# Peptides against a protein of PDB entry 5JXT, part 19

Target 1, 319 residues: chain A of PDB entry 5JXT
Amino acid sequence: SLLPKKEINVYIGMSEMQVKWYQKILEKDIDAVNGAGGKRESKTRLLNIVMQLRKCCNHPYLFEGAEPGPPYTTDEHLIYNAGKMVVLDKLLKRIQKQGSRVLIFSQMSRLLDILEDYCVFRGYKYCRIDGSTAHEDRIAAIDEYNKPGSDKFIFLLTTRAGGLGINLTTADIVILYDSDWNPQADLQAMDRAHRIGQTKQVVVYRFVTDNAIEEKVLERAAQKLRLDQLVIQQGRAQVAAKAAANKDELLSMIQHGAEKVFQTKGAFGTMAEKGSQLDDDDIDAILQAGETRTKELNARYEKLGIDDLQKFTSESAYE

## One batch from the design tools (peptide; aimed at target 1 E67 T74 L78 I114)

Design b1_p12_8_s2 (made by RFdiffusion4, then SolubleMPNN; from b1_p12_8, 7 letters changed)
Fold by OpenDDE base, seed 4:
Structure b1_p12_8_s2 (fold): chain B 319 residues (1-319), chain A 12 residues (1-12)
Amino acid sequence: as target 1 above (319 residues)
Amino acid sequence: ALPGGFEERLKA
């Protein structure tokens, strides 16, 4: 029988560089961040801020002129300048040592470009599929990854490309480098590894930048998922889950952790203490803390009814 | 270190 997948949110502090870029993004639109635009504030402006903040949470090199140089190099700076890369780098080493194979999903094809450079730099053999990949090339990449004795360790995918019903049961680890606004897209991505033909325990690591917009993206996704489940269970098909955040919800998401980010001169959390020098114990601590917070997050939404799950609750801003 | 950065690769 297929074992249940284990899902762990991995809460990751921003690097110093990410904090600096996160500050710059907020400062550039400070009036919008402070809600000074009121009813006149463009939803498009807020969505743009959210997208820039999500880029920052993924990697600061997604911004022009962020990469250090000239001379430009692919080196350790590609890792230590992004908290997610620091954790990824250590986690991949562990995964490889365990004889596991890994799917890495992102919403951002440009992040996959960074991950390609990383794979080349670390000597990880990989396959890639994104939204631009031709159908034939997708099949070829899947077949190359799935072949017996494949030397391809990593499969890099955009979450949407991974959603296309492909079989990747030759991987047992799934890393969601970022989260989709639609939790079903992430589930569909996980189900590429967690399906009939899987022989191992599938483990899903969902990377979440701590004290940032991504916590609210995750919360909203978890809320929506629970709402969708309850709607199905109760036969209340008419409860349209509000597909898109309103302005106030977007503003609340942007404001989450912003004050602490503005006050921070360095990195956050384990990134402040250890930077790129995470050891195996640090990773175990991050994973254990993540497992706890994942259970707490799920338990929070499991107690809520449909009516509560339809409201964006900002209450998590005070803990 | 490998020569060339991410940003350079995107501009090429």
Scores: peptide ipSAE 0.388, ipTM 0.916, DockQ to the pose 0.633
OpenDDE base, seeds 1, 2, 3, 5: peptide ipSAE 0.360, 0.307, 0.016, 0.000; ipTM 0.906, 0.847, 0.482, 0.352

Design b1_p12_8_s3 (made by RFdiffusion4, then SolubleMPNN; from b1_p12_8, 6 letters changed)
Fold by OpenDDE base, seed 4:
Structure b1_p12_8_s3 (fold): chain B 319 residues (1-319), chain A 12 residues (1-12)
Amino acid sequence: as target 1 above (319 residues)
Amino acid sequence: PLPGGFEERRAA
């Protein structure tokens, strides 16, 4: 029988560079961030801010002039300038030592480009599929990854490309480097490894930038998922979860952690304490804390009814 | 270090 997947949200602090860029993004649109635009603030402007903040949470090098140089190099700075890369780098070493194989999903093909540079730098053999990958090349990449004795350790995928019904049961670890607004897209990504033919315990690590917009993206995704489950269970097909955040929801998401970010001169959390020097105990602590917070998050939404799950509540962040 | 950074690849 297929073992249930283990899902762990991995809460990761921003690097110092991410904090600086996060501040810069907020400052550029400070009037919008403060809600000063009122009814006149365009939803498009808020969505653009959200997109930039999500880029920052993924990697600051997604912005022009963030990478140190010239001369430009691929080196340790690619890792330590992004909290998610620091955790990824340590986690991949553990995963490899365990004899596991890993799928890494992102919403951003440009982040996969960074992850390719990282894989080359670390000497990790990988396959890649994104939205631009030709059908034949997708088949070839899947076959190369799944072949017996494949030396490909990592599969890099965009979440949407990974959603296309492919079988990747030769991997037992799934890293969601970022989250989709649609929790079903992430589930479909997990189901590439967690399906018939899997012989190992599938573990899913969902990276979440702590004290940032990504917590609200995650909360909204969890809320939507629970709502979808309740709607199915109750046969209430008409309760379509509002697919798109309203302006106030977007503002609330943008504002989440913004004050703390503005007050911060360095990195956040574990990134402030240890930076790139995470050891195995630090990773275990991060994973354990993540497992606890994951259970708490799920338990919060499990107690809510359909009517509560239709409201974006900012208050759930203070308990 | 490897020559070339992501910035060059991003700008291409």
Scores: peptide ipSAE 0.595, ipTM 0.963, DockQ to the pose 0.596
OpenDDE base, seeds 1, 2, 3, 5: peptide ipSAE 0.423, 0.430, 0.494, 0.401; ipTM 0.930, 0.932, 0.947, 0.925

Design b1_p12_8_s4 (made by RFdiffusion4, then SolubleMPNN; from b1_p12_8, 7 letters changed)
Fold by OpenDDE base, seed 3:
Structure b1_p12_8_s4 (fold): chain B 319 residues (1-319), chain A 12 residues (1-12)
Amino acid sequence: as target 1 above (319 residues)
Amino acid sequence: ALPGGFEERLAA
């Protein structure tokens, strides 16, 4: 029988470099971040800020001139300059030691390029599929990954490209390096490993940058998922979940944690205390804290009705 | 709720 998947949000502090770049992104558009543009501020400008903040949460090298060089060589700096990479690097060692195989999903193909450099640097054998991968090359990559005795440890996928009905049940671990605005896209990604033919307990790790825009992306995705479930249960087909955040929602998301980011001179949380020197106990503490916060997040949205879930106010989820 | 607007809190 297929075991239920275990889902854990992994809350990760920003590195010092991420904090500096996050500050720089907010400062560049400070008038928009403060809401000073009023009714005239474009939704497009706010969406652009959200996209830059999400890039920063993933990796600072997604920005031009952020990577140290010359020489432009992959080294430990690729890991310690991004909180998610520090946690990923420790988690992958554990996953490999357990004899598990892993799917890593991202929304950003350019993040997969960084993850390829990381895989080469660590000597991890991998496959890759994104939106640009030819159909024949996708089949070849899937077959190479799924073959009996495959030496491919990691499969790198864009979330949308991985959604295309493929079977990857030869993996038992799923890492969502970032979240989709549509929770159904992430579920479809998980269902590549969590389907008929899976023989192991599937575990899903969802990386979330703590005290940043990504917490609000996650909350919005959880709210939407609960709304979609209630709409299906009540047969209310007309409650099309408003797919796109409004201007005030986007502004609230941008402002989340911004004050504390401006006050921070170093890294956040465990990244400030340990940085790249995270041990196995630090990882266990992060995973345990994440499991607790995941249960609390789900419990908040389970109590809300359709009318409450249609109101995206950061405050209404805490009352 | 901190009493000041977001702008005032960032300027402090």
Scores: peptide ipSAE 0.021, ipTM 0.488, DockQ to the pose 0.009
OpenDDE base, seeds 1, 2, 4, 5: peptide ipSAE 0.007, 0.000, 0.000, 0.000; ipTM 0.463, 0.370, 0.374, 0.367; seed 4 fails the geometry check

## One batch from the design tools (peptide; aimed at target 1 I114 D117)

Design b2_p13_1 (made by RFdiffusion4)
Pose (drawn by RFdiffusion4):
Structure b2_p13_1 (pose): chain A 317 residues (1-241, 244-319), chain P 13 residues (1-13)
Amino acid sequence: SLLPKKEINVYIGMSEMQVKWYQKILEKDIDAVNGAGGKRESKTRLLNIVMQLRKCCNHPYLFEGAEPGPPYTTDEHLIYNAGKMVVLDKLLKRIQKQGSRVLIFSQMSRLLDILEDYCVFRGYKYCRIDGSTAHEDRIAAIDEYNKPGSDKFIFLLTTRAGGLGINLTTADIVILYDSDWNPQADLQAMDRAHRIGQTKQVVVYRFVTDNAIEEKVLERAAQKLRLDQLVIQQGRAQVAAAANKDELLSMIQHGAEKVFQTKGAFGTMAEKGSQLDDDDIDAILQAGETRTKELNARYEKLGIDDLQKFTSESAYE
Amino acid sequence: STPSARGDEVNYL
């Protein structure tokens, strides 16, 4: 029995420093922000703003010249200058206290570099797979974290790094520091720990910058995830749109017994006998329209799970 | 000594 995973959006604000940088990004190209300029502009200008705001929502130190002036130290400012780091510090502290281990995923490798400095600062044992990591390296990194009684606590990965089917069930908590555009990428990261061999409840925390660009980014991915479900659930429809033996058999046998019973004429003919007054015609049209409504209202309301013929139906016996 | 953010960036956005 594999427990369904708990996915929780943790909505996070921004530090005072992030606001300064967030405003500068929006100011440096305010024209494109207000939707100015021609409609012919290539997608490049706006996408550059998206990248900067994404970096800003992650950590201000991703911009050069942002970290407090030289010389550079690694201290508490690494935590309190990014809203996500403040929430993560207490979250990681609580995670270790309850005997849990955690996989931390990110889109940007420069952010895992910042998380490396944090892990060393707090004394956390950790592993990293980067996507810019050799094959034999990440094999050892997987094994190190999966070793029984492992010294490690945090596993730093990029959402795409490892590839398909790698197993990290020795962790039961997943933290998505930032989200991916395609939902299948984040969903695959959660299934590093949420797969066969996982014994504990998998909990996934997704850091989202509330009232900023990442909240809007998330709604789109949630929509695209919903669209994918509808396509996959309806993937049986085109194969259904020939005729089975039973389908052909049912067409022939339908009402055959009543035909054999009949010596004279059938229904509409036996009761009225090839002569029809106005009243008889009116009853035929009223009974037909009624049957037509009930038939259409029954089938136009159905779904794929009702129309889909099982392959076992072809096993006529 | 050196800045916290460093190295070659790999990004999946």

Design b2_p13_1_s1 (made by RFdiffusion4, then SolubleMPNN; from b2_p13_1, 8 letters changed)
Fold by OpenDDE base, seed 4:
Structure b2_p13_1_s1 (fold): chain B 319 residues (1-319), chain A 13 residues (1-13)
Amino acid sequence: as target 1 above (319 residues)
Amino acid sequence: MKPVARGEELSTW
């Protein structure tokens, strides 16, 4: 029988470079970040800030002038300058040692480019699919990954491209390197490994940058998912949550952790304490803390009715 | 070695 998937949010501190770039993004549009635009603030402007902050949470090298050089090299700096890469690098070693195979999902094809460079640098054999991958190449990549005795350890996918009905049950680990605004897209990604034909316990690691916008992206996704579940269960199709964040929600998301980011010199959390020198015990601690926070997050939304879940979306609509 | 750095200009938004 298919075992239930285990989902763990992995809360990861920013590297020093990420903090610097996160500050720079906020400072670039500090008036918008402070809500000084009021009703005149462009929703598009706020969405742009959100997108850049999410890029920063993924990797600072998504910004020109972040990568050290010239010469520009793929080296350990690709890892230690992004908290998610530090955790990924340790986690992949563990996953490989366990004889598991892994799907890595991101919203950002540019992040997959970094992950390809990382795979080459570490000698990980991989496949890739994104939204630009031709249909034939997509089939070939899936077949190459799924073939008996495949030496491909990693499959790199954009979440939406990977969500398109494919079978990847030859993997048992799923890493969501970032989250979709639509939690259903992430579920569809997980269901590439967690479906009929899977013989192992599927484990999903959702990377979340701590003290950053990604916590609010996660909270919003969890709220939406719970609301969608309750709507289905209660037959109340009319309760379709407004799919798009309003300006005040976006502003609140941008402001989350911003003050602490501005006050911080250096890295955050375990990244400040250990940097790239995480050991197996540090990873176990991060995973255990993540499992606890995941349970707490789920328990917060499980107690909420439809009306409560709607208030969090509607009280921001009437002021 | 990549001849060009990764990333896009932060000025683009």
Scores: peptide ipSAE 0.312, ipTM 0.829, DockQ to the pose 0.145
OpenDDE base, seeds 1, 2, 3, 5: peptide ipSAE 0.070, 0.067, 0.291, 0.303; ipTM 0.692, 0.607, 0.804, 0.824

Design b2_p13_1_s2 (made by RFdiffusion4, then SolubleMPNN; from b2_p13_1, 7 letters changed)
Fold by OpenDDE base, seed 5:
Structure b2_p13_1_s2 (fold): chain B 319 residues (1-319), chain A 13 residues (1-13)
Amino acid sequence: as target 1 above (319 residues)
Amino acid sequence: SRPVARGEEIDDW
């Protein structure tokens, strides 16, 4: 029988470079961040800020002028300048030693380009699929990954391209490097490994930048997922349509952790204490803290009714 | 070495 998947949110601090770029993004449009834009502040403007903050949480080298050089090299700086890469680099070493194979999902094809350079730098054999991958090349990549005795350790996928009904049950680990605004897209990504034909315990690691916009993206995704479940259970199909964040929700998401980011000199959280020098005990502590916070997050939303889940109130999850 | 740095211009909004 298929074992239930284990899902763990992995909360990760920003690197010093990420904090600097996160500050720069907020400062570029400080009037919008402070809600001072009034009637002139468009929902589109806030969505652009949200998109840039999410890019920063993924990797600062998504921005022109962040990469050190010339000369431009692929080296350890590709890892230590992004908190998620530091954790990924340690986690992949553990996963490989366990004889597991891993799917890595992102919303951003440009992040997959960075992850390809990382795979080459570490000597990890990989496959890739994104939204630009031709149908024939997609089939070839899936077959190459799934073949008996495949030496491909990693599959890099955009969440949407990976969600399209493919079977990747030859992997037992799923890393969601970022989250989709639609929690169903992330579930569909997990279901590529967690499907009939899987023989191992599937473990899903969801990377979440701590004290940043990604915590609010995660909370909103969890809220929406619970709402979708309750709507299905209660037969109330009409309720699901109102899931687009309003202006005030987007502003609240942008403001989350912004003050602490402006006050921070250097790296954040676990990245401030150890940086790239994370050991196996530090990874175990991060995973254990993540398991605890994941249970707490789920327990908050499990108690909420449909009417509470329709309100974007982080506060109503604490009552 | 890469001939060009990674990253794109931050979209003006």
Scores: peptide ipSAE 0.464, ipTM 0.919, DockQ to the pose 0.154
OpenDDE base, seeds 1, 2, 3, 4: peptide ipSAE 0.450, 0.356, 0.464, 0.349; ipTM 0.915, 0.819, 0.920, 0.818; seed 1 fails the geometry check

Design b2_p13_1_s3 (made by RFdiffusion4, then SolubleMPNN; from b2_p13_1, 8 letters changed)
Fold by OpenDDE base, seed 4:
Structure b2_p13_1_s3 (fold): chain B 319 residues (1-319), chain A 13 residues (1-13)
Amino acid sequence: as target 1 above (319 residues)
Amino acid sequence: MKPVARGEELDTW
């Protein structure tokens, strides 16, 4: 029988470089971040800020001038300059030792380019599919990954490209390197491994940058998912989940953690304490803390009614 | 060695 998937949010501190670039993004449009534009502030401008902050949470090398050089190399700096890469690097070693195989999903094809460089650097055998991958190449990559005795450890996928009906039950670990605004896209990604034909316990690790925009992306996605579930259960077809964040919601998301980011000198959380020198106990602590916060997050939204779930108020989650 | 750094310019908005 298919075992229920285990989902764990993995809360990860920013590296020093990520903090610097996060500050730079906020400072570049500080008036918009402070809401000084009022009614004149464009929703597009706020969405752009959100997208740049999400890029920063993924990897600072998504920005020109972040990578050290010349010469430009693939080296340990590719890992230690991004909190998610530090955790990923340790987690993949554990996953490999367990004889597991892993799907890594991202919204950003450019992040997959970084992850390819990382896979080559670490000697991980991988497959890749994104939105630009031709249909034939997609089939070939899936077949190469799924073949009996495949030496491919990692499958790199964009969340939407990987969501397209494919079977990857030869993997038992799913890493969501970032989250989709639509929680159904992430569920569809998980369902590539968590499907009929899976023989192992599927574990999903959702990476979330702590004290940053991604916490609010996650909260909004969880809220939407719960709302969608309640609407289906109650037969209330009229509760159109607000498809797009309003300006005030976007501002609130951008402002989340911004003050702490401006006050921070260096890295955040475990990244400040240990940098790239995470051991197995640190990873266990991060996973345990993540499991606790995941339960708390779910419990907050499980208690909320439809009317509360329609309000994007941070306050209603604390009552 | 890559001849060019990773990344794109920060979008001007």
Scores: peptide ipSAE 0.317, ipTM 0.835, DockQ to the pose 0.160
OpenDDE base, seeds 1, 2, 3, 5: peptide ipSAE 0.069, 0.278, 0.316, 0.287; ipTM 0.657, 0.815, 0.828, 0.798; seed 5 fails the geometry check

Design b2_p13_1_s4 (made by RFdiffusion4, then SolubleMPNN; from b2_p13_1, 8 letters changed)
Fold by OpenDDE base, seed 4:
Structure b2_p13_1_s4 (fold): chain B 319 residues (1-319), chain A 13 residues (1-13)
Amino acid sequence: as target 1 above (319 residues)
Amino acid sequence: MRPVARGEELDTW
């Protein structure tokens, strides 16, 4: 029988470089971040800030002038300058040692480019599929990954490309390097490994940058998912919460952790304490803390009814 | 070695 998937949010501190770039993003449009734009602030402007902050949470090298050089090299700096890469690097070593195989999903093809260079640097054999991958090349990559005795350890996918009904049950670990605004896209990605034909316990690690925009992205996604589930269960088809965040929600998301980011000198959390020198015990502590926070997050939303879940969705502006 | 740095300019918004 297919075992239920285990889902763990992995809360990860920013590196010093991420903090610096996160500050720079906020400072670039500090008036919008402070809500000084009022009614004149465009939703598009706030969405752009959110997207840049999410890029920063993924990797600072998504920005020009973040990568050290010239000469530009792929080296340990690719890892230690991004909290998610530090955790990924340790986690992949553990996963490989366990004889597991891993799907890594991101929203950002440019992050997959970084992850490819990382795979090459670490000597991890991988496949890649994104939104630009031709149909034939996609089939070839899937077949190469799924073949008996495949030496491909990692499959790099954009979440949308992974959603396209493919079977990757030859992997048992799923890493969501970032989250989709639509929780269904992430579920569809997980279901590539968690499907008929899976023989192992599927474990999903969702990376979440702590004290940053991604916590609010996750909360919103969890809320939406719970609302969607309750709507389906109650047959209330009308409660399709408008998926688009309003301006105030976007502003609140941008402001989340911003003050602490401005006050912080250096890295956050475990990244400040140990940087890239995480050991197996540190990873276990991060995973255990993540499992606890995941249970707390789920328990928070499980207690909420449709009406409570809707209050946080912008439809309450008409009463 | 890569001939070009990673990243794009911070989008103007």
Scores: peptide ipSAE 0.362, ipTM 0.867, DockQ to the pose 0.173
OpenDDE base, seeds 1, 2, 3, 5: peptide ipSAE 0.344, 0.324, 0.356, 0.358; ipTM 0.859, 0.814, 0.866, 0.866; seed 1 fails the geometry check

Design b2_p13_2 (made by RFdiffusion4)
Pose (drawn by RFdiffusion4):
Structure b2_p13_2 (pose): chain A 317 residues (1-241, 244-319), chain P 13 residues (1-13)
Amino acid sequence: SLLPKKEINVYIGMSEMQVKWYQKILEKDIDAVNGAGGKRESKTRLLNIVMQLRKCCNHPYLFEGAEPGPPYTTDEHLIYNAGKMVVLDKLLKRIQKQGSRVLIFSQMSRLLDILEDYCVFRGYKYCRIDGSTAHEDRIAAIDEYNKPGSDKFIFLLTTRAGGLGINLTTADIVILYDSDWNPQADLQAMDRAHRIGQTKQVVVYRFVTDNAIEEKVLERAAQKLRLDQLVIQQGRAQVAAAANKDELLSMIQHGAEKVFQTKGAFGTMAEKGSQLDDDDIDAILQAGETRTKELNARYEKLGIDDLQKFTSESAYE
Amino acid sequence: SSSTPSFVKKREE
């Protein structure tokens, strides 16, 4: 029995420093922010703003010249200058206290570099797979974290790094520092720990910058995820739109017994006998329209799970 | 003692 995973959006604010940088990004190209300029502009200008705001929502130190002036030290400012780091610090502390281990995913390798300095600062044992990591390296990194009684606690990955089917069930908590544009990428990261061999409840925390660009980014991915489900669930429809033996058999046998019973004429003919007054015609049209409504209202309301013929129906016996 | 952050060294490389 594999427990369904708990996925939680943790909505996070921004530090005072992030606001300064967030405002500068928006100011440096305020024209494009207010939707100015021609409609012919290429997508490049706006996408550059998206990248900067994404970096800013992650950590201000991703911008050169942002960390406090030289010389550079690795201290508490690494935590309190990014809202996500403040929430993560107490979250990681609580995670270790309850005997849990955690996989931390990110889109940007430069952010895992910042998380490296954090792990060393707090004394956390950790592993890293980067996507810029050799094959033999990440095999050892997987094994080191999966070793029984492992020294490690945190596993730093990029959402895409490891490839398909790698197993990290020795962890039961997943933290998505930032989200991906395609939902299948984040969903695959969660299934590093949420797969066969996982014994504990998998909990996934997704850091989202509330009232900023990442909240809006998230709604789109949630929509695209919903669209994918509808396509996959309806993937049976085109194969259904020939005729089975039973379908052909049912068409022939329908009402055959009543035909054999009949010596004279059938229904509409036996009761009225090839002569029809106005009243008889009116009853035929009223009974037909009623049947037509009930038939259409029944089938236009159905779903794929009702129309889909099982392959075992072809096993006529 | 003081130490420069690894991410600063990597960025400068």

Design b2_p13_3 (made by RFdiffusion4)
Pose (drawn by RFdiffusion4):
Structure b2_p13_3 (pose): chain A 317 residues (1-241, 244-319), chain P 13 residues (1-13)
Amino acid sequence: SLLPKKEINVYIGMSEMQVKWYQKILEKDIDAVNGAGGKRESKTRLLNIVMQLRKCCNHPYLFEGAEPGPPYTTDEHLIYNAGKMVVLDKLLKRIQKQGSRVLIFSQMSRLLDILEDYCVFRGYKYCRIDGSTAHEDRIAAIDEYNKPGSDKFIFLLTTRAGGLGINLTTADIVILYDSDWNPQADLQAMDRAHRIGQTKQVVVYRFVTDNAIEEKVLERAAQKLRLDQLVIQQGRAQVAAAANKDELLSMIQHGAEKVFQTKGAFGTMAEKGSQLDDDDIDAILQAGETRTKELNARYEKLGIDDLQKFTSESAYE
Amino acid sequence: FTKPLHLKRREEE
């Protein structure tokens, strides 16, 4: 029995420093922010703003010249200058206290570099797979974290790095520091720990910058994730739109017994006998429209799970 | 004092 994973959006604010940088990004190209300029502009200008705001929502030290002036030290400012780091510090502390281990995913390798400095600062034993990591390296990295009684606690990965089917069930908590544009990428990262061999409840925490660009980024991915479900769930429809033996058999046998019983004429003919007054016609049209309504209202309301014929129906016996 | 590893890597690039 594999427990369904718990996915939680953790909505996070921004530090005073992030606001300064967030405002500068928006100011440096305020024209495009207010939707100015021609409609002919290429997508490049706006997408550059998206990248900067994404980096800013992650950590201000991703911008050169942002970390406090030289010389550079690795201290508490690494934590308190990014809202996500403040939430993560207490979250990681609580995770180790309850005997849990955690996979931390990110879109940017430069952010895992910042998380490396954090792990060394707090004394956390950790592993990293980068996507810019050789094959034999990440095999060892997987094994080191999966070793029984492993020294490690945190596993730093990029959402795409490892490839398909890698197993990290020796962890039961997943933290998505930032989200991906396609939902299948994040969902695959969660299934590094949420797969066969996982014994404990998998909990996934997704850091989201509330009232900023990442909240809006998330709604789109949630929509795209909902659209994918509808396509997959309806993937049986085109194969259904020939005729089975039973379908052909049912068409022929329908009402055949009543036909055999009949010596004279059938229904509408036996009761009225090829002569029809106005009242008889009116009853035929009223009964038909009623049957027509009930038939259409029944089938136009159905779903794929009702229309889909099982392959076992072809096993006529 | 020790400079952060993420800045050293950035300077190498």

